# Ledger of designs, part 199: peptides against a protein of PDB entry 5VVV

Target 1, 276 residues: chain A of PDB entry 5VVV
Amino acid sequence: FLCGVVEGFYGRPWVMEQRKELFRRLQKWELNTYLYAPKDDYKHRMFWREMYSVEEAEQLMTLISAAREYEIEFIYAISPGLDITFSNPKEVSTLKRKLDQVSQFGCRSFALLFDDIDHNMCAADKEVFSSFAHAQVSITNEIYQYLGEPETFLFCPTEYCGTFCYPNVSQSPYLRTVGEKLLPGIEVLWTGPKVVSKEIPVESIEEVSKIIKRAPVIWDNIHANDYDQKRLFLGPYKGRSTELIPRLKGVLTNPNCEFEANYVAIHTLATWYKSN
Target 2, 276 residues: chain A of PDB entry 5VVV as posed
Amino acid sequence: FLCGVVEGFYGRPWVMEQRKELFRRLQKWELNTYLYAPKDDYKHRMFWREMYSVEEAEQLMTLISAAREYEIEFIYAISPGLDITFSNPKEVSTLKRKLDQVSQFGCRSFALLFDNIDHNMCAADKEVFSSFAHAQVSITNEIYQYLGEPETFLFCPTEYCGTFCYPNVSQSPYLRTVGEKLLPGIEVLWTGPKVVSKEIPVESIEEVSKIIKRAPVIWDNIHANDYDQKRLFLGPYKGRSTELIPRLKGVLTNPNCEFEANYVAIHTLATWYKSN

## One batch from the design tools (peptide; made by RFdiffusion4, then SolubleMPNN)

Design b2_p26_8_s2 (from b2_p26_8, 13 letters changed)
Fold by OpenDDE base, seed 4:
Structure b2_p26_8_s2 (fold): chain B 276 residues (1-276), chain A 26 residues (1-26)
Amino acid sequence: as target 1 above (276 residues)
Amino acid sequence: SLEELLKKYLESKEKYFEQARKDVEE
């Protein structure tokens, strides 16, 4: 069971010292996972093709080493979906090289994220893939296999919540394709019925699990505030029955952008997790 | 182009923001 934090918000990423402090807290609270997915890391999303500089590499190596020191699984995410051409072998090769670099930093767990992108494929991709889901699954499977089928590999669908499913969760051709064709060793991220789910009913997890043919990892936006700089979510982790735990592969909270605001959010997640 | 990429990024971010804001108001 993956339980911890995803740094998955828009806005200024946390600094390395904050991330190290996070690892200390996660270990102390008996959580086990950190997903590196800051939207405004330029080389994570907008410029995903760009290799890390020597200086950036040193920082990431140090960070990954720190995660290991605190027995926190460091998952490196990349979001190529804004402008990748799935059918272009050079693009696939570029993605492989980028992940090879991160592997050299000591990273062993990875995620491919296709959140917050258009459903439209370019003309070249339409000639090769029957749907957007097929394109995403194809590259995800290929990368997963290329990396030697790492123990932890996550996929974030474009339809990552109930609201974004067309026509709905149980009838989504996109999610059906993901469920049927995504290799079984790849985990699927999900935010619940909504982008920010006040509640995640057990029935909603059963519904999505059926179509994706696996228990999801919750990317939990309950404490996310990147969308409203005037709000801080200081309340406890709630609206998730502990009955969800055996029905999930994990929970990663995407909390407030303000690092120091997240004590209650993360601590109460830990309490929730340990209560099962 | 860089301009097109930036536009896509901003539009996608705003779409997420709008949905998230709606979700928390419900």
Scores: peptide ipSAE 0.736, ipTM 0.966, DockQ to the pose 0.881
Fold by OpenDDE base, seed 2:
Structure b2_p26_8_s2 (fold): chain B 276 residues (1-276), chain A 26 residues (1-26)
Amino acid sequence: as target 1 above (276 residues)
Amino acid sequence: SLEELLKKYLESKEKYFEQARKDVEE
């Protein structure tokens, strides 16, 4: 069971010292996972093709080593979906080289994220793939296999919550394709009925699990505030029955951008997790 | 182009922001 934090917000990413402090807290609270997915890390999303510099490499190696020291699984995410051409082998090879570099930093867990992108494929991709889901699954499976089928590999769908499913969760051709064609060893991220889900009912998890043919990992935006910097979400992790735990592969909270505001958010997630 | 990439980034971010703001007000 993956339980911890995804740094998955828009805005200024946390600094290395904050991330190290996070690892200490996660260990102390008996959480086990950190997903590196800061939207405004330039080489994560907008410039995903760009290799890390020597200086950046040193920082990431140090960060990954720190995660290991605190027994936190470091999952490196990349979000190529803004401008990748799925059918272009050069794009696939570029993605492979980027992840090879990160592997050299000591990273063993990875994620491909296709959240917050348009559903439209370019003309070249339309000639090769029957749907957007087929394109995403193809590259995800290929990368997963290329990396030697790492123990932890995550996929974030474009339809990552109920609101974004067309026509709905149970009838989504996109999610059906993901469920049927994504390799079984790849985990699927899910955010719940909404982008910010006040509640995640057990029935909603059963519904999505059926179509994706696996238990999801929750990307939980309950404490996310990147969309409204005038608000801080200081309340406890709530609206999630502990009955969800045996029906999930994990829960990763995407909390407030302000690192210092997240004590309650993360601590109460830990309490929730340990209560089962 | 960089301009097109930035446009896609901003549009996607705003779509997420708009939906998130709606969700928390419900």
Scores: peptide ipSAE 0.735, ipTM 0.968, DockQ to the pose 0.914
Fold by OpenDDE base, seed 3:
Structure b2_p26_8_s2 (fold): chain B 276 residues (1-276), chain A 26 residues (1-26)
Amino acid sequence: as target 1 above (276 residues)
Amino acid sequence: SLEELLKKYLESKEKYFEQARKDVEE
């Protein structure tokens, strides 16, 4: 069970010292996972093709080493979906090279994220793939296999919540393709019925699990505040029955952008997790 | 182009923000 934090917000990423402090806290609270997915890391999303500089590499190596020290699984995410051409072998090779670099930093867990992108494929991709889901699954499977089928590999669908499913969760051709064709060792991220789900009913997890043919990892935006910088969410982790735990592969909270504001959010998640 | 990429990034971010704001208001 993956339980911890995803740094998955828009806005200024946390500094390395904050991330190290996070790892210490996660260990203390018996959580086990950190997903590196800051949307404003240029080399994560907009410029995903760009290799890390020597200085950036040193920082990431140090960070990954720190995660290991605190027995936190460091998952490196990349979001190529803004402008990748799935059918272009050069794009695939570029993605491989980027992940090779991160592997050299000591990273062993990875994620491919296709959240917050247009559903439209370019003409070249339409000639090769039957659907957007087919394109995403193809590259994801290939990368997963290329990396030697790491123990933890995550996929974030474009339809990552109930609201974004067309026509709905149970009938989504996109999610059906993901469920049927995504390799079984790859985990699927999900935010619940909504982008920010006040509640995640058990039934909603059963529904999505059926179509994706696996238990999801919750990317939980309950404490996210990137969409409104005037708000801080200081309340407890709630609206999630502990009955979800046996039905999930994990829960990663995407909390407030302000690192210091997340004590309650993360601590109460830990309490929730241990209460099962 | 860089301009188009930036546009896509910003539009996607705003779409997320709008949906998230809506979700918390409900």
Scores: peptide ipSAE 0.728, ipTM 0.965, DockQ to the pose 0.920
Fold by OpenDDE base, seed 5:
Structure b2_p26_8_s2 (fold): chain B 276 residues (1-276), chain A 26 residues (1-26)
Amino acid sequence: as target 1 above (276 residues)
Amino acid sequence: SLEELLKKYLESKEKYFEQARKDVEE
């Protein structure tokens, strides 16, 4: 069971010292996972093709080493979906080289994210793939196999919540393709019925699990505030029955952008997890 | 182009923001 934090918000990423402090807190609270997915890391999303500089490499190596020290699984995410051409072998090779670099930093867990992108393929991809889901699954499977089928590999669908499913969760051709064709060792991220789910009913998890043919990992935006800089979410982790725990592969909270505001959010997640 | 990429980034971010704001007001 993956339980911890995803740094998955828009805005200024946390600094390395904050991330190290996070790892210490996660260990103390017996949580086990950190997903690196800051939207405004330029080399994570907008400029995903760009290799890390020597200085950036040193920082990431140090961060990954710190995660290991605190027995936190460090998952590196990349979001190529804004402008990747899935059918172009050069693009696939570029993605492979980028993840090879991160592997050299000591990272062993990875994620491919296709959240917050257009649901349309370019003309070249339409000639090769039957659907957007087919294109995403193809590259994800290829990368997963190329990396030697790492123990932890995550996929974030474009339809990552109930609201974004067409026509709905149980009848989504996109999610059906993901469920049928995504290799079984790859985990699927999900935010619940909504982008920010006040509640995640057990029935909603059973529904999505059926179509994706696996238990999801919750990317939980309950405490996310990147969308409203006037709000801080300081309340406890709630609206999730502990009955969800045996039905999930994990829960990763995407909390407030302000690092110092997240004590209650993360601590109460830990309490929730231990209460099972 | 860089301009097109930036546009895609901003539009996708705003779409997420709009949906998230709606979700928390319900």
Scores: peptide ipSAE 0.732, ipTM 0.965, DockQ to the pose 0.902

Design b2_p26_8_s3 (from b2_p26_8, 16 letters changed)
Fold by OpenDDE base, seed 4:
Structure b2_p26_8_s3 (fold): chain B 276 residues (1-276), chain A 26 residues (1-26)
Amino acid sequence: as target 1 above (276 residues)
Amino acid sequence: ELEKLRKKYEESKEKYKKIAREAVEE
């Protein structure tokens, strides 16, 4: 069971010292996972093709080493979906080289994220792939296999919540393709019924699990505030029955952008997790 | 091309933010 934090918000990423402090807190609270997915890391999303500089590499190596020191699984995410051409072998090779670089930093767990992108393909991709889901699954499977089938590999679908599913969760051709064709060792991220789910009913998890043919990892936006700078979510982790735990592969909270605001959010997630 | 990419990023971000705000208000 993956339980911890995803740094997955829009806005200023946390500094390395904050991330190290996070790892210390995660260990202390018996959480086990950190997903590196800061939207404003240019080399994570907008410029995903760009290799890390020597200085950036040193920082990431140090960060990954710190995660290991605190027995926190460091998952490196990349979000190529803004402008990748899935059918272009050069693009696939570029993605492979980028993940090879991160592997050299000592990273062993990875994620491909296709969140917050248009649900369309370019002309070249339409000639090769039957659907957007087929394109995403193809590259995800290829990368997963290329990396030697790492123990933890995550996929974030474009339809990552109930409200994004067309026509709905149980009938989504996109999620059906993901469920049927995504390799079984790849985990699927999900935010619940909504982008920000006040509640995640057990039935909603059973529904999505059926179509994706696996228990999801919750990317939990309950404490996310990147969408409203006037709000801080200081309340406890709630609206998730502990009955979800045996039905999930994990929960990663995407908390407030302000690192200092997240004590209650993360601590109460830990309490929730240990209460099962 | 860079400006187009920047625009696409900003549009996707603003779309997310709008949807997230709406989701919280429901």
Scores: peptide ipSAE 0.721, ipTM 0.964, DockQ to the pose 0.930
Fold by OpenDDE base, seed 5:
Structure b2_p26_8_s3 (fold): chain B 276 residues (1-276), chain A 26 residues (1-26)
Amino acid sequence: as target 1 above (276 residues)
Amino acid sequence: ELEKLRKKYEESKEKYKKIAREAVEE
């Protein structure tokens, strides 16, 4: 069971010292996972093709080493979906080289994210792939196999919540393709019925699990505030029955942008997890 | 090309923010 934090918000990323402090807190609270997915890291999303500089490499190596020291699984995410051409072998090779570099930093767990992108393929991809889901699954499977089938590999679908599914979760051709074609060792991220879900009913998890043919990992936006900087979400982790725990592969909270505001959010997630 | 990419990023971000704000008001 993956339980911890995803740094997955829009806005100023946390500094390395904040991330190290996070690892210390996660260990203390018996949480086990950190997903690196800061959307404003240009080499994560906008400039995903760009290799890390020597200085950036040193910082990431130090961060990954710190995660290991605190027994936190460090998952490196990349979001190529803004402008990747899935059918172009050069794009696939570029993605492979980027993840090779991160592997050299000591990273062993990875994620491919296709959140917050247009649902349209370019003309070249339409000639090769039957659907957008087929294109995403193809590259994800290829990368997963290329990396030697790492123990933890995550996929974030473009339809990552109930409201994004057409016509709905149980009938989504996109999610059906993901369920049928995504290799079984790859985990699927999900935010619940909505982008920000006040409640995640057990029945909603059973529904999505059926179509994706696996238990999801919750990317939980309950405490996310990147969409409204006038709000701070300081309340407890709630609206999730503990009956979800045996039906999930994990829960990663994407909390407030303000690192110092997240004590209650993360601590109460840990309490919830231990109450199973 | 860079301007187009920046535009895509900003549009996707603003779309997310709008949807997220609406989701928490319900």
Scores: peptide ipSAE 0.717, ipTM 0.963, DockQ to the pose 0.935
Fold by OpenDDE base, seed 1:
Structure b2_p26_8_s3 (fold): chain B 276 residues (1-276), chain A 26 residues (1-26)
Amino acid sequence: as target 1 above (276 residues)
Amino acid sequence: ELEKLRKKYEESKEKYKKIAREAVEE
């Protein structure tokens, strides 16, 4: 069971010292996972093709080593979906080289994210792939196999919540393709019925699990505030029955952008997790 | 090309923010 934090917000990424402090807290509270997915890291999303510099490499190696020291699984995410051409072998090779670099830093767990992108494929991809889901699954499976089928590999679908599914969760052709064609060792991220779900009913998890043919990992936006700079979410982790735990592969909270605001959010997630 | 990419990033970000705000208000 993956339980911890995803740094997955829009806004200023956390500094390395904050991330190390996070690992100390995660270990202390018996949590086990950190997902690196800061949207404003240019080399994560907008400029995903760009290799890390020598200085950036040293920082990432130090961070990954710190996660290992605190027994926290470090998952490196990349979001190529803004401008990747899925049918172009050069794009696939560029993605492979980027993940090879991160693997050399000591990283063993990875994620491909296709959140917050348009459903439209370019003309070249339409000639090769039957649908957008087929294109995403193809590259994800290829990368997963290329990396030697790592123990932890995550996929974030473009339809990552109930309200994004057309016509709905149980009948989505996109999610059906993901469920049928995504290799079984790849985990699927999900935010619940909504982008920010006040509640995540057990029945909603059973519904999505059926179509994707696996238990999801919750990317939980309950404490996310990147969409409203006037609000801080300081309340406890709530609206999730402990009955969800045996029906999930994990829960990763995407908390407030302000690192110092997240004590209650993370601590109460830990209490929730340990209550089952 | 860079300008188009930046525009696409900003549009996707603002779309997310709008949907997230609406989801919290429901």
Scores: peptide ipSAE 0.721, ipTM 0.964, DockQ to the pose 0.934
Fold by OpenDDE base, seed 3:
Structure b2_p26_8_s3 (fold): chain B 276 residues (1-276), chain A 26 residues (1-26)
Amino acid sequence: as target 1 above (276 residues)
Amino acid sequence: ELEKLRKKYEESKEKYKKIAREAVEE
């Protein structure tokens, strides 16, 4: 069970010292996972093709080493979906090289994220892939296999919540393709019924699990505030029955952008997790 | 091309923010 934090917000990424402090807190609270997915890190999303500089590499190596020191699984995410051409072998090769670099930093767990992108494929991709889901699954499977089938590999679908599913969760051709074609060792991220779910009913998890043919990892935006800079979510982790735990592969909270505001969010997640 | 990419990024971010705000208000 993956339980911890995803740094997955829009806005200023946390500094390395904050991330190290996070790892210490995660260990102390018996949480085990950190997903690196800061949307405003240019080399994660907008410039996903760009290799890390020597200085950035040193920082990431140090960060990954720190995660290991605290027994936190460091998952490196990349979000190529803004401008990748899935059918272009050079794009696939570029993605491979980027992940090779991160592997050299000592990273062993990875994620491919296709959140917050248009469903439209370019003309070249339409000639090769029957659907957007097929394109995403193809590259994801290829990368997963290329990396030697790492123990933890995550996929974030474009339809990552109930309200994004067309026509709905149980009938989504996109999610059906993901469920049927995504290799079984790849985990699927999900935010619940909504982008920010006040509640995640058990039935909603059963529904999505059926179509994706696996238990999801919750990307939990309950404490996310990147959508409203005037708000801080300081309340406890709630609206998730502990009955979800046996039905999930994990829960990663995407908390407030302000690192210091997240004590309650993360601590109460830990309490929730240990209460099962 | 860079301007187009930046525009896509900003549009996707603002779309997310709008949807997230709406989801919390419901």
Scores: peptide ipSAE 0.716, ipTM 0.963, DockQ to the pose 0.934

Design b2_p26_8_s4 (from b2_p26_8, 17 letters changed)
Fold by OpenDDE base, seed 5:
Structure b2_p26_8_s4 (fold): chain B 276 residues (1-276), chain A 26 residues (1-26)
Amino acid sequence: as target 1 above (276 residues)
Amino acid sequence: KLEELKKKYEESKEKYKKIAREAVEE
């Protein structure tokens, strides 16, 4: 069971010292996972093709080493979906080289994210792939196999919540393709019925699990505030029955952008997790 | 290409923010 934090918000990424402090807190609270997915890290999303500099490499190596010191699984995410051409072998090779570099930093767990992108394929991809889901699954499977089938590999679908599914979760052709074609060792991220889910009913997890043919990892936006800079979410982790725990592969909270605001959010997630 | 990419990033971010705000107000 993956339980911890995803740094997955829009806005100023946390500094390395905040991330190290996070790892210390995660260990103390018996949480085990950190997903690196800061949207404003240009080499994560906007400039995903760009290799890390020597200085950035040193920082990431130090961060990954710190995660290991605190027994926290460090998952490196990349979000190529803004402008990747899935059918172009050069794009696939570029993605492979980027993840090879991160593997050299000592990273062993990875994620491919296709959140917050348009469903439109370019003309070249339409000639090769039957659908957007087929294109995403193809590259994800290829990368997963290329990396030697790492123990933890995550996929974030473009339809990552109930409201994004057309016509709905159980009938989504996109999620059906993901369920049928995504290799079974790859985990699927999900935010619940909505982008920000006030509640995640057990029945909603059973529904999505059936179509994706696996238990999801919750990317939980309950404490996310990147969409409203005037709000801080300081309340406890709530609206999730403990009956979800045996039906999930994990829960990663995407909390407030303000690192200092997240004590209650993360601590109460840990209490929730340990209550089962 | 850079301007187009920046535009796509900003549009996707603003779309997310709108949907997230609406989801919390419901």
Scores: peptide ipSAE 0.717, ipTM 0.963, DockQ to the pose 0.935
Fold by OpenDDE base, seed 3:
Structure b2_p26_8_s4 (fold): chain B 276 residues (1-276), chain A 26 residues (1-26)
Amino acid sequence: as target 1 above (276 residues)
Amino acid sequence: KLEELKKKYEESKEKYKKIAREAVEE
């Protein structure tokens, strides 16, 4: 069970010292996972093709080493979906080279994220792939296999919540393709019924699990505030029955952008997780 | 190309923010 934090917000990324402090807190609270997915890291999303500089590499190596020291699984995410051409072997090779670099930093766990992108394929991709889901699954499977089938590999679908599913969760051709064609060792990220789910009913997890043919990892936006900088979410982790735990592969909270605001969010997630 | 990419990023970000705000207000 993956339980911890995703740094997955829009806004100023946390500094390395904050991330190390996070790892200390995660260990102390018997949480086990950190997903690196800061959307404003240009080399994560906008410039996903760009290799890390020597200085950035040293920082990431140090961060990954710190995660290991605190027994926290460091998952490196990349979000190529803004401008990748899935059918272009050069794009695939570029993605491979980027993940090779991160592997050299000592990273062993990875994620491919296709959140917050347009569903429209380019003309070249339409000639090769039957659907957007087929394109995403193809590259994801290829990368997963290329990396030697790492123990933890995550996929974030473009339809990452109930409200994004067309026509709905159980009938989504996109999610059906993901369920049927995504390799079984790849985990699927999900935010619940909504982008920010006040509640995640058990039935909603059973529904999505059926179509994706696996238990999801919750990317939980309950404490996310990147959509409204005037708000801080200081309340407890709530609206998730502990009955979800046996039905999930994990829960990663995407908390407030303000690192210092997240004590209650993360601590109450830990309490929730231990209450099963 | 860079301007278009920046535009796509900002548009996706603002779309997310709108949807997230709406989801919390419901």
Scores: peptide ipSAE 0.716, ipTM 0.962, DockQ to the pose 0.931
Fold by OpenDDE base, seed 4:
Structure b2_p26_8_s4 (fold): chain B 276 residues (1-276), chain A 26 residues (1-26)
Amino acid sequence: as target 1 above (276 residues)
Amino acid sequence: KLEELKKKYEESKEKYKKIAREAVEE
């Protein structure tokens, strides 16, 4: 069971010292996972093709080493979906080289994220792939296999919540393709019924699990505030029955952008997790 | 084009923010 934090917000990423402090807190609270997915890391999303500089590499190596020191699984995410051409072998090779670089930093767990992108494929991709889901699954499977089938590999679908599913969760051709074609060792990220789910009913997890043919990992936006900097979510982790725990592969909270605001959010997630 | 990519990023970000705000208001 993956339980911890995803740094997955829009806005200024946490500094390395904050991330190290996070790992210390996660260990102390018996959480086990950190997903590196800061939207405003240019080399994570907008410029995903660009290799890390020597200085950036040193920082990431140090960060990954710190995660290991605190027995926190460091998952490196990349979000190529803004402008990748899935059918282009050069794009696939570029993605491979980028993940190779990160693997050299000592990273062993990875994620491919296709959140917050258009469903439209370019003309070249339409000639090769039957659907957007087929394109995403193809590259995800290829990368997963290329990396030697790492123990933890995550996929974030473009339809990552109930409200994004067309026509709905149980009938989504996109999620059906993901469920049927995504290799079984790849985990699927999900935010619940909504982008920000006040509640995640057990029935909603059973519904999505059926179509994706696996228990999801919750990317939990309950404490996310990147969409409204006038709000700060200081309340406890709630609206998730502990009956979800045996039905999930994990929960990663995407909390407030303000690192210092997240004590209650993360601590109460840990309490929730240990209460099962 | 760099400016087009930046625009696409910002549009995606603002779309997310709008949807997220709406989701918490329901």
Scores: peptide ipSAE 0.721, ipTM 0.964, DockQ to the pose 0.925
Fold by OpenDDE base, seed 1:
Structure b2_p26_8_s4 (fold): chain B 276 residues (1-276), chain A 26 residues (1-26)
Amino acid sequence: as target 1 above (276 residues)
Amino acid sequence: KLEELKKKYEESKEKYKKIAREAVEE
């Protein structure tokens, strides 16, 4: 069971010292996972093709080493979906080289994210792939196999919540393709019925699990505030029955952008997880 | 190309923010 934090917000990323402090807190609270997915890291999303500099590489190696010291699984995410051409073998090779570099930093767990992108393919991809889901699954499976089928590999669908599913969760052709064609060792990220789910009913997890043919990992936006600069979410982790735990592969909270605001959010997630 | 990519990033970000705000208000 993956339980911890995703740094997955829009806005100023956390500094390396904040991330190291997070790992110390996660270990103390018996949580086990950190997903690196800061949307304003240019080499994660907008400029995903760009290799890390020597200085950036040293920082990431130090961060990954610190996660290992605290027994925290470090998952490196990349979001190529803004401008990747899936049918172009040069794009696939560029993605492979980027993940090879991160593997050299000592990273062993990875994620491909296709969140917050248009549900359209370019003309070249339409000639090769039957649908957008087929294109995403093809590259994800190829990368997963290329990396030697790592123990932890995550996929974030473009339809990552109930309200994004057309016509609905149980009938989505996109999610059906993901469920049928995504290799079984790849985990699927999900935010619940909504982008920010006030509640995640057990029945909603049973519904999505059926179509994707696996238990999801919750990317939980309950404490996310990147969409509203006037609010801090300081309340406890709530609106999730402990009956969800045996029906999930994990829960990763995407908390407030302000690192100092997240004590209650993360501590109460840990209490919830241990209560099962 | 760079300006187009930056525009696409900003548009996707603002679309997310709008949907997230609406989801919290429901």
Scores: peptide ipSAE 0.721, ipTM 0.965, DockQ to the pose 0.933

